# Peptides against a protein of PDB entry 2XVC, part 53

Target 1, 50 residues: chain A of PDB entry 2XVC
Amino acid sequence: ITERELLDYIVNNGGFLDIEHFSKVYGVEKQEVVKLLEALKNKGLIAVES

## One batch from the design tools (peptide; made by RFdiffusion4, then SolubleMPNN)

Design b2_p26_7_s3 (from b2_p26_7, 7 letters changed)
Fold by OpenDDE base, seed 5:
Structure b2_p26_7_s3 (fold): chain B 50 residues (1-50), chain A 26 residues (1-26)
Amino acid sequence: as target 1 above (50 residues)
Amino acid sequence: LSIEEAAEKNIPLKIKVTEKGKEYLA
């Protein structure tokens, strides 16, 4: 999965992301999701509210 | 709450896509 694909998922899911759920459904390691989210945040493309 | 902590504790995240993020997808 790419950063763009994850960002697109976030948008289509109303900003909601359950990493455990995402990992199980899409077969992506939790740590990979974390890495992608950190990249998106560091690039200023997302802000984590809680 | 950090992203790493959320992943470790299985806490759902609410994420805001910034205007920069929206522009990126456009």
Scores: peptide ipSAE 0.778, ipTM 0.943, DockQ to the pose 0.924
Fold by OpenDDE base, seed 1:
Structure b2_p26_7_s3 (fold): chain B 50 residues (1-50), chain A 26 residues (1-26)
Amino acid sequence: as target 1 above (50 residues)
Amino acid sequence: LSIEEAAEKNIPLKIKVTEKGKEYLA
């Protein structure tokens, strides 16, 4: 999964993201999701609210 | 709560997509 695809998922999911759930459903390593989120955050594309 | 901690503790995140993020997807 790409940063763009993850960002799109976040938007479509109302901003909600359960990394464990996402990992299980899409077969993506949790650390991969973390890496992508960190990239999105560092690029100023997302802000983690809670 | 960091992203890493959320992943480790299986805590769901509420994420705001910034205007920059929205523009990126547009």
Scores: peptide ipSAE 0.778, ipTM 0.943, DockQ to the pose 0.921
Fold by OpenDDE base, seed 3:
Structure b2_p26_7_s3 (fold): chain B 50 residues (1-50), chain A 26 residues (1-26)
Amino acid sequence: as target 1 above (50 residues)
Amino acid sequence: LSIEEAAEKNIPLKIKVTEKGKEYLA
């Protein structure tokens, strides 16, 4: 999955992201999702909150 | 908490896409 694809998913899911769920559904390692989120955050494309 | 900590503790995230992010997708 690309950064663009993950960002598009986030938008389409109303900003909600359950990494465990996403990993299971799309077959992407949790570490890979974390890496992509960190990249998006560092580029100023997203702001993350719990 | 950090993104990594949230992933480890299975805490769901609420993410805001910035204006820059929206422009990126456009």
Scores: peptide ipSAE 0.777, ipTM 0.943, DockQ to the pose 0.961
Fold by OpenDDE base, seed 4:
Structure b2_p26_7_s3 (fold): chain B 50 residues (1-50), chain A 26 residues (1-26)
Amino acid sequence: as target 1 above (50 residues)
Amino acid sequence: LSIEEAAEKNIPLKIKVTEKGKEYLA
């Protein structure tokens, strides 16, 4: 999965992301999701609210 | 609460996509 694809998912999911759920549904390692989120955050593309 | 900690504790995240993020997707 790419950063763009994850960001698109977040938008389409109303900003809600359950990493464990996402991992199970899309077959992406939790660690990979975390890495992508950190990248998105560091680039100023997202802000984690909770 | 860090992203890593949320993942470890299975806490769902509420994420704001910034205007920069929206522009990126456009």
Scores: peptide ipSAE 0.778, ipTM 0.943, DockQ to the pose 0.924

Design b2_p26_7_s4 (from b2_p26_7, 7 letters changed)
Fold by OpenDDE base, seed 5:
Parts: sequence; structure tokens; C-alpha cells
Structure b2_p26_7_s4 (fold): chain B 50 residues (1-50), chain A 26 residues (1-26)
Amino acid sequence: as target 1 above (50 residues)
Amino acid sequence: LSIEEAAKKGVPLKIKVTEKGKKYLE
């Protein structure tokens, strides 16, 4: 999965992201999802709330 | 909490896509 693909998923999911759920459904390691999110955040493409 | 903590604890995130992010996708 690429940064673009993850960003597209986030947009299509209304900004909601459950990393545990995403990992189970799409077979992507949680560590990889975290890495991609950190990259998106560091590039100023997303802001994260929890 | 951090992205890392959310991943470990199974807490869902609410993510805002910035204007820069929106332009990136168009």
C-alpha cells in the first residue's frame, strides 16, 4: 500500500480510521499503517485527532 | 494519544485531510 492509497481510503471513509480493523481487513501490518500515517502527517497532508 | 498508541490499543482515529492533502489527491 502507498501513501496515496491510504490517504484516499481516509478520504473515502470520512476521515475515520481504525488501524486494528484496517490491518485485519486489508492484510497490512499495523506498523506499516503507522509508518504511512506518520509520513502523511509529517508532509502536512493530514492532522490526527483522538 | 499518538498514532502508535492508537495502533496498539485499537483506538480509532479521526483524521482531518488538510487543503494540501486535498490538492495532493486532485
Scores: peptide ipSAE 0.765, ipTM 0.939, DockQ to the pose 0.947
Fold by OpenDDE base, seed 2:
Structure b2_p26_7_s4 (fold): chain B 50 residues (1-50), chain A 26 residues (1-26)
Amino acid sequence: as target 1 above (50 residues)
Amino acid sequence: LSIEEAAKKGVPLKIKVTEKGKKYLE
């Protein structure tokens, strides 16, 4: 999965992201999702809350 | 929580896509 694909997913999921769930559904390692999110955040493309 | 902590604890995130992010997807 690419940064763009993850960002698109976030948008289409109403901004909601459950990393555990996402990992299970899409077969992407949680560590990879974290890496992509960190990149998106560092680029100023997203702001994250929990 | 940080992104890393959320992943480890299984806490869902609420993510805001910035204007920059929205333009990126255009």
Scores: peptide ipSAE 0.766, ipTM 0.940, DockQ to the pose 0.964
Fold by OpenDDE base, seed 1:
Structure b2_p26_7_s4 (fold): chain B 50 residues (1-50), chain A 26 residues (1-26)
Amino acid sequence: as target 1 above (50 residues)
Amino acid sequence: LSIEEAAKKGVPLKIKVTEKGKKYLE
């Protein structure tokens, strides 16, 4: 999964993301999801509110 | 709660997509 795809998922999921759930459903390692989120955050594309 | 901690604890995150992020998707 790419940063763009994850960002798109976040938008389509109302801003909610359960990394554990996402990992299980989409077969993406949790560490990869974390990496992508950190990148998105560092680029100023998202802000984590929880 | 950091992103890493949320992943380990299984805590759902509420994420705000910034205007920059929205434009990125256009």
Scores: peptide ipSAE 0.766, ipTM 0.940, DockQ to the pose 0.922
Fold by OpenDDE base, seed 3:
Structure b2_p26_7_s4 (fold): chain B 50 residues (1-50), chain A 26 residues (1-26)
Amino acid sequence: as target 1 above (50 residues)
Amino acid sequence: LSIEEAAKKGVPLKIKVTEKGKKYLE
């Protein structure tokens, strides 16, 4: 999965992201999702809250 | 908590896409 694809998913999911659920459904390692999110955050494309 | 901590604890994230992010997807 690319950064663009993940960002698009986030938008289409109302900003909600359950990393564990996403990992299981799409077969992407949790650490890969974390890496992509950190990249998006560092580029100023997203702001994260929990 | 950090993104990594949220992933490990199974806590869902609420993410705001910035104006820059929205423009990126245009």
Scores: peptide ipSAE 0.765, ipTM 0.939, DockQ to the pose 0.966

Design b2_p26_8_s1 (from b2_p26_8, 10 letters changed)
Fold by OpenDDE base, seed 4:
Structure b2_p26_8_s1 (fold): chain B 50 residues (1-50), chain A 26 residues (1-26)
Amino acid sequence: as target 1 above (50 residues)
Amino acid sequence: DEEEVEEIKKELKERGVELPVKVRVK
């Protein structure tokens, strides 16, 4: 999964991301998802709420 | 790559997507 693919998923999913669900469905480790989120955040593409 | 990031931002803005995208994480 690429940063772009994750970003597109988030946008299309109404800005919501269930990491555990995503991990199971797409076969991506939770740590990798978090890594991608951090990259997207650092690039100013997303703002994580929680 | 900053150029790639700017291209992504441009594309999202053209589509009317607010930046940064607010993400709720569970």
Scores: peptide ipSAE 0.738, ipTM 0.926, DockQ to the pose 0.896
Fold by OpenDDE base, seed 3:
Structure b2_p26_8_s1 (fold): chain B 50 residues (1-50), chain A 26 residues (1-26)
Amino acid sequence: as target 1 above (50 residues)
Amino acid sequence: DEEEVEEIKKELKERGVELPVKVRVK
């Protein structure tokens, strides 16, 4: 999955992301999801709560 | 690419999406 795809997923999912669930459903390693989130955050596209 | 990021931001704003997108992670 790409950064854009993850961003779109988050937007369409009401800003909620269950990494464990996402990993299982989309077959993406948790570490990869976290890396993508960090990239999105660094680009100012998302703000991770808590 | 920063220019690409700005394009994405513009697209999202045009769609009425608040930026940055608040993300709750579980």
Scores: peptide ipSAE 0.738, ipTM 0.925, DockQ to the pose 0.859
Fold by OpenDDE base, seed 1:
Structure b2_p26_8_s1 (fold): chain B 50 residues (1-50), chain A 26 residues (1-26)
Amino acid sequence: as target 1 above (50 residues)
Amino acid sequence: DEEEVEEIKKELKERGVELPVKVRVK
């Protein structure tokens, strides 16, 4: 999955992301999801709450 | 790529998406 695809997923999912669930459903390693999130955050595209 | 990021931001803003996107992570 690409950063853009993950961003789009988040937007369409009401700004919510369950990493464990996403990993299982989409077959993406949790570490990879976290890496993508960090990239999106560093680019100012997302703001992680909590 | 900064140009790519700016393009993404522009597209999302045009669609009415607030940036940065607030994300709740579980």
Scores: peptide ipSAE 0.738, ipTM 0.926, DockQ to the pose 0.871
Fold by OpenDDE base, seed 2:
Structure b2_p26_8_s1 (fold): chain B 50 residues (1-50), chain A 26 residues (1-26)
Amino acid sequence: as target 1 above (50 residues)
Amino acid sequence: DEEEVEEIKKELKERGVELPVKVRVK
């Protein structure tokens, strides 16, 4: 999955992301999801809460 | 790629998406 794909998913999911769920459903390692989130955050595209 | 980031930001803003996107992570 790409950063843009993840960003799009988040937007369409009302700004909510369950990493465990996403990992299981989309077959993406949790570490990879976190990595993508960090990239998006560093680019100022997302603001992580919780 | 900063140019790409700006492109994404413009695209989202044009669609009415508030930036940065607030993300609740579980």
Scores: peptide ipSAE 0.738, ipTM 0.926, DockQ to the pose 0.895

Design b2_p26_8_s2 (from b2_p26_8, 9 letters changed)
Fold by OpenDDE base, seed 3:
Structure b2_p26_8_s2 (fold): chain B 50 residues (1-50), chain A 26 residues (1-26)
Amino acid sequence: as target 1 above (50 residues)
Amino acid sequence: DEEEVEKMKEELKKRGVELPVKVKVV
């Protein structure tokens, strides 16, 4: 999954992301999801809470 | 790539998405 795809998913999911669920459904390692989130955050595309 | 990022930002803004997107992570 790409950063763009993840961001689009988040937007379409009302800004909510369950990493465990996402990992299971999309077959993406949790660590990879976290790395993508960090990249999106560093680029000013998202603001992560919690 | 910063140009790609800016392109993405503009596309999202055009779709009415507020940036940065607030993400609630579980």
Scores: peptide ipSAE 0.734, ipTM 0.924, DockQ to the pose 0.907
Fold by OpenDDE base, seed 4:
Structure b2_p26_8_s2 (fold): chain B 50 residues (1-50), chain A 26 residues (1-26)
Amino acid sequence: as target 1 above (50 residues)
Amino acid sequence: DEEEVEKMKEELKKRGVELPVKVKVV
């Protein structure tokens, strides 16, 4: 999955991301999801809570 | 790539999405 695809997923999911669920459903490793989130955050696209 | 980032920001803005997107992570 790309950063763009993950961001679009988050937007469409009301700003909520369950990493465990996402990993299972989309076959993406948790570490990869975290890396994508960090990239999105560093680019000013998202603000992560929790 | 900054150009790609700016394009993404513009796309979201056009869709009425507030940036940065607030993300609740579990």
Scores: peptide ipSAE 0.734, ipTM 0.924, DockQ to the pose 0.909
Fold by OpenDDE base, seed 1:
Structure b2_p26_8_s2 (fold): chain B 50 residues (1-50), chain A 26 residues (1-26)
Amino acid sequence: as target 1 above (50 residues)
Amino acid sequence: DEEEVEKMKEELKKRGVELPVKVKVV
């Protein structure tokens, strides 16, 4: 999965991401998902709420 | 790639998506 695909997923999912669920459904390791999120955040595309 | 990031931002804004996208991670 690409950064763009993950971002689109988040947008279409109301800004919600369950990493455990996503990993199981899409076959993407948790570490990879976190890495993509960090990239998106660093690029100013997402803001992870506290 | 900075140009690609800016392009992505522009496309999302045109679609009415507020940036940065607020994400709740679980």
Scores: peptide ipSAE 0.733, ipTM 0.924, DockQ to the pose 0.842
Fold by OpenDDE base, seed 5:
Structure b2_p26_8_s2 (fold): chain B 50 residues (1-50), chain A 26 residues (1-26)
Amino acid sequence: as target 1 above (50 residues)
Amino acid sequence: DEEEVEKMKEELKKRGVELPVKVKVV
């Protein structure tokens, strides 16, 4: 999965991301999802909140 | 790639997406 695909997913999912769920559904390691998020954040594309 | 990022931002803005996208992570 690409950063763009993840971003689009988040947008289409109302700004919500369940990492474990996403990992299971898309077959992406949790670490990879986090890595993509960090990249998106560093690029100013997302603002992560808990 | 910085240029790619800007293009992505512009495209999202055109779609009416507010940037940065607020993401709630679980």
Scores: peptide ipSAE 0.734, ipTM 0.924, DockQ to the pose 0.890

Design b2_p26_8_s3 (from b2_p26_8, 9 letters changed)
Fold by OpenDDE base, seed 4:
Structure b2_p26_8_s3 (fold): chain B 50 residues (1-50), chain A 26 residues (1-26)
Amino acid sequence: as target 1 above (50 residues)
Amino acid sequence: EEAEVEEMKEELKKRGVELPVKVTVK
């Protein structure tokens, strides 16, 4: 999954991301999801609340 | 790529999405 696709997913999911759920459903490793989140954050696209 | 990031930001703003997107992670 690309950063763009993950960001779009988050937007469409009301700003909520369950990493465990996402990993299972989309077959993306948890560490990969975290990596993508870090990239999105560093680019100023997201702000992690938790 | 900074150009790609800027493009992404503008696209989201045009869609009415507030940036940065507030994300709650579980």
Scores: peptide ipSAE 0.746, ipTM 0.925, DockQ to the pose 0.919
Fold by OpenDDE base, seed 1:
Structure b2_p26_8_s3 (fold): chain B 50 residues (1-50), chain A 26 residues (1-26)
Amino acid sequence: as target 1 above (50 residues)
Amino acid sequence: EEAEVEEMKEELKKRGVELPVKVTVK
């Protein structure tokens, strides 16, 4: 999955991401999901709440 | 790479998506 695809998923999912669930459903390792989130954050595309 | 980021920002902005996208992670 690409950064663009993950960002689109988040937007369409109301800004919520369950990493465990996402990993199981889409077959993407949790480490990879975290890596993509870090990239999106560093590029100013997302802001992780809480 | 930077140009690609700006492109993404512009596309999302045109679609009415507020940036940065607020994300709650579980």
Scores: peptide ipSAE 0.747, ipTM 0.926, DockQ to the pose 0.874; fails the geometry check
Fold by OpenDDE base, seed 2:
Structure b2_p26_8_s3 (fold): chain B 50 residues (1-50), chain A 26 residues (1-26)
Amino acid sequence: as target 1 above (50 residues)
Amino acid sequence: EEAEVEEMKEELKKRGVELPVKVTVK
């Protein structure tokens, strides 16, 4: 999926992302999800908080 | 592409989405 699609998913999911769950449901490799997240973060679109 | 990023930011702001989106990752 695209960065835009992942961002939209996160927004619609209340700002929560379970990488394992997402990977299983959407058939996207976990490493791919992580790469997309890193890109989104670097672009100032998301802020990952603990 | 900075232009694409800015476009995306503007779209989300227009939709009332606060940026950056706060994300909790599991």
Scores: peptide ipSAE 0.746, ipTM 0.926, DockQ to the pose 0.880
Fold by OpenDDE base, seed 3:
Structure b2_p26_8_s3 (fold): chain B 50 residues (1-50), chain A 26 residues (1-26)
Amino acid sequence: as target 1 above (50 residues)
Amino acid sequence: EEAEVEEMKEELKKRGVELPVKVTVK
């Protein structure tokens, strides 16, 4: 999955991401999802809420 | 690259997406 695809997923999912769920459904390693999130954040595309 | 990121941002803005996207992670 690409950063763009993940971002689009998040947008379409109302800004919510369940990493474990996503990993299972899309067959993407959790570590990879986290990596993509970090990239998106560093690029100013997302803001992870606490 | 930075240019690609900027293009992505503009695209999303045009689609009415507020940036940065606020994300809640579980």
Scores: peptide ipSAE 0.746, ipTM 0.925, DockQ to the pose 0.887

Design b2_p26_8_s4 (from b2_p26_8, 10 letters changed)
Fold by OpenDDE base, seed 3:
Structure b2_p26_8_s4 (fold): chain B 50 residues (1-50), chain A 26 residues (1-26)
Amino acid sequence: as target 1 above (50 residues)
Amino acid sequence: DEEEVKRMKEELEKRGVKLPVKVKVV
């Protein structure tokens, strides 16, 4: 999964991300999801509330 | 890639999405 795909997912999911659920459904390692989130945050695309 | 980031931002803004996107993580 790419940063762009994850960002689009979040937007389409109302700004909510359940990492456990996402990992299971999309077959992406939890640590990879976190890595992508960190990248998105650093690029000013997202602001993580939790 | 800075150009990619720029494109993403522009596309989201055109869709009416406010940036940064506020994300609630569980």
Scores: peptide ipSAE 0.731, ipTM 0.923, DockQ to the pose 0.928
Fold by OpenDDE base, seed 5:
Structure b2_p26_8_s4 (fold): chain B 50 residues (1-50), chain A 26 residues (1-26)
Amino acid sequence: as target 1 above (50 residues)
Amino acid sequence: DEEEVKRMKEELEKRGVKLPVKVKVV
């Protein structure tokens, strides 16, 4: 999955991301999801809450 | 890639998505 795909997913999912669920459904390692999130955050595309 | 990021931002904003997107992570 790409950063853009993840961003679109988040937008379409109301700004919510369950990493465990996403990992299982899309076959992406949790650490990879986190890496993508960090990239998106660093690019100013997302603001991670909680 | 700064140009890529710029394109993404512009496209999302054109779709009415405000950036940065607030994300709640579980």
Scores: peptide ipSAE 0.732, ipTM 0.924, DockQ to the pose 0.906
Fold by OpenDDE base, seed 1:
Structure b2_p26_8_s4 (fold): chain B 50 residues (1-50), chain A 26 residues (1-26)
Amino acid sequence: as target 1 above (50 residues)
Amino acid sequence: DEEEVKRMKEELEKRGVKLPVKVKVV
């Protein structure tokens, strides 16, 4: 999955991301999801809550 | 890639998406 695809997923999911659920459903390692989130955050595309 | 980021921002904003997107992570 690409950064753009993850961002689109988040937008379409109302800004919510369950990493465990996402990992299971899409077959993406949790570490990879976190890596993508960090990249998106560093690029100013997302602001992570909690 | 700065150009890629710029494109993403522009495309999303054109679609009415406010950036940065607030993300609740679980």
Scores: peptide ipSAE 0.731, ipTM 0.923, DockQ to the pose 0.923
Fold by OpenDDE base, seed 2:
Structure b2_p26_8_s4 (fold): chain B 50 residues (1-50), chain A 26 residues (1-26)
Amino acid sequence: as target 1 above (50 residues)
Amino acid sequence: DEEEVKRMKEELEKRGVKLPVKVKVV
């Protein structure tokens, strides 16, 4: 999955991301999801809460 | 890649998405 795809998913999901769920459904390692989130955050595209 | 980031931001803003996107992570 790309950063763009993850960002689109988040937007379409109302800004909510369940990493465990996402990992299982999309077959992406949790650490990979976190890596993508960190990239998006560093680019100023997202602001992570919780 | 600054150009890529710029494109992403512009595309989202054109779609009416407010940046940065607030993400609640669980």
Scores: peptide ipSAE 0.731, ipTM 0.924, DockQ to the pose 0.938

## One batch from the design tools (peptide; made by RFdiffusion4, then SolubleMPNN)

Design b2_p27_1_s1
Fold by OpenDDE base, seed 2:
Structure b2_p27_1_s1 (fold): chain B 50 residues (1-50), chain A 27 residues (1-27)
Amino acid sequence: as target 1 above (50 residues)
Amino acid sequence: MKLIKPSEESRKKAKAGEGLAISVYLP
């Protein structure tokens, strides 16, 4: 999964992400999801409110 | 820049510990 795909997913999912759920549904390792989120955050493309 | 904020439902889920509420900044 690409960074843009993850961004689009988050937007389409109402700005919500359950890493465990996402990992199971899309077959992406949890560590990979976290890596993508960290990259997006560092680029200023996302902000985690919780 | 377009700021897309999480829905209230998303915020509630996040507060309940079910996941993350995330704001997205799109060009």
Scores: peptide ipSAE 0.792, ipTM 0.943, DockQ to the pose 0.906
Fold by OpenDDE base, seed 4:
Structure b2_p27_1_s1 (fold): chain B 50 residues (1-50), chain A 27 residues (1-27)
Amino acid sequence: as target 1 above (50 residues)
Amino acid sequence: MKLIKPSEESRKKAKAGEGLAISVYLP
């Protein structure tokens, strides 16, 4: 999964991400999802409110 | 830059521990 794909998913999902659910549905390891989120955060593309 | 904030429902879900509420900053 690309960073842009994850961004688009988050936007289309109302700004919500259930990592466990996402991992199961899209077959991406949870650790990979977390790493993508951290990369996006470091680039200033996202901010986690929770 | 465009800020897309999470919906209120998303915030509630996140507050309940069901996932993450995430703001997105698009160029």
Scores: peptide ipSAE 0.792, ipTM 0.943, DockQ to the pose 0.909
Fold by OpenDDE base, seed 5:
Structure b2_p27_1_s1 (fold): chain B 50 residues (1-50), chain A 27 residues (1-27)
Amino acid sequence: as target 1 above (50 residues)
Amino acid sequence: MKLIKPSEESRKKAKAGEGLAISVYLP
């Protein structure tokens, strides 16, 4: 999965991400999801509210 | 830049510990 694919998923999912669920359903390691989120945050593309 | 805020449902789920509520800044 790419940064943009994860970004689009978040948008299409109402701004919600369950990392455990996402990992199980899409076969992406939790560490990889976190890595992508960090990249998006560093680029100013996301902000986590919780 | 367009800010897409999480839905209120998403915020509630996040508050309940079910995941993350995330704001997205689209270029």
Scores: peptide ipSAE 0.791, ipTM 0.943, DockQ to the pose 0.913
Fold by OpenDDE base, seed 3:
Structure b2_p27_1_s1 (fold): chain B 50 residues (1-50), chain A 27 residues (1-27)
Amino acid sequence: as target 1 above (50 residues)
Amino acid sequence: MKLIKPSEESRKKAKAGEGLAISVYLP
């Protein structure tokens, strides 16, 4: 999965992401999802509220 | 820049510990 694909998913999912669920459904390792989120955050593309 | 905030439903789920509520900044 690419950064853009994850970004689009978050937007289309109302700004919500369940890492555990996402990992299971899309077959992406949790650490990979976290890595992508960190990259997006560092680029100023996302901000996690909680 | 376009800010897309999480929905109230998303915020509630996140507050309940079900996941993350995320704001997105589109170029």
Scores: peptide ipSAE 0.792, ipTM 0.943, DockQ to the pose 0.923

Design b2_p27_1_s2
Fold by OpenDDE base, seed 4:
Structure b2_p27_1_s2 (fold): chain B 50 residues (1-50), chain A 27 residues (1-27)
Amino acid sequence: as target 1 above (50 residues)
Amino acid sequence: MKLIEPSEESRKLAAEGKGLAISVFLP
């Protein structure tokens, strides 16, 4: 999964991400999802409100 | 830059601990 794909998923999912669910559905390790989120955050592309 | 904020439902779900509510900043 690419950063852009994750970003688009978040947007299309109303700005919501259940990491556990996402990991299971898309077969991406939870650690990888977190890594992607951190990259997106560092690029100023996302802000986690929770 | 376009700000896309999470929906109110997303914020609620996140507040309930079901996941993350995320704002997106698109160039």
Scores: peptide ipSAE 0.793, ipTM 0.943, DockQ to the pose 0.914
Fold by OpenDDE base, seed 2:
Structure b2_p27_1_s2 (fold): chain B 50 residues (1-50), chain A 27 residues (1-27)
Amino acid sequence: as target 1 above (50 residues)
Amino acid sequence: MKLIEPSEESRKLAAEGKGLAISVFLP
């Protein structure tokens, strides 16, 4: 999964992400999801409110 | 830049500890 794909997923999912659920459904390692989120955050593309 | 905020439902779920509510800033 790419950063853009994750970004689009978040948008299409109403701005919600359950890392555990996402990992199970899409077969992506949780560490990878976290890595992508950190990259997106560092680029100023996302802000986690919770 | 386009700001897309999480839905109210997303905020509720996040508040309940079920996941993350995320705002997206699209160029």
Scores: peptide ipSAE 0.793, ipTM 0.943, DockQ to the pose 0.909
Fold by OpenDDE base, seed 5:
Structure b2_p27_1_s2 (fold): chain B 50 residues (1-50), chain A 27 residues (1-27)
Amino acid sequence: as target 1 above (50 residues)
Amino acid sequence: MKLIEPSEESRKLAAEGKGLAISVFLP
């Protein structure tokens, strides 16, 4: 999954992300999901509320 | 820049510890 694809997923999912669920459903390592989120945050593209 | 905030439902789910509520800033 690409950064843009993850962004689109988050938007289309109402701004919600369950990393464990996402990992299981899409076959992406949890660490990879976190890495993508960190990249998006560093680029100023996302802000995690909690 | 377009700010897309998480839905109220997403915020509730996050508050319940079920996941992350995320705001998205799109150019």
Scores: peptide ipSAE 0.792, ipTM 0.943, DockQ to the pose 0.914
Fold by OpenDDE base, seed 3:
Structure b2_p27_1_s2 (fold): chain B 50 residues (1-50), chain A 27 residues (1-27)
Amino acid sequence: as target 1 above (50 residues)
Amino acid sequence: MKLIEPSEESRKLAAEGKGLAISVFLP
């Protein structure tokens, strides 16, 4: 999965991400999801509210 | 820059500990 694909998913999912669920459904390791989120955050493309 | 905030539903789910509510900043 690419950063853009994850961004699009988040937007299309109302700004919500369940990492556990996402990992299971899309077969992506939780570590990889977190890595992508950190990259997006560092680029100023996302902010995690809670 | 376009700010896309999480929905209220997303915020509620996050508050319940079910996941993350995320704002997206698109150029």
Scores: peptide ipSAE 0.792, ipTM 0.943, DockQ to the pose 0.914

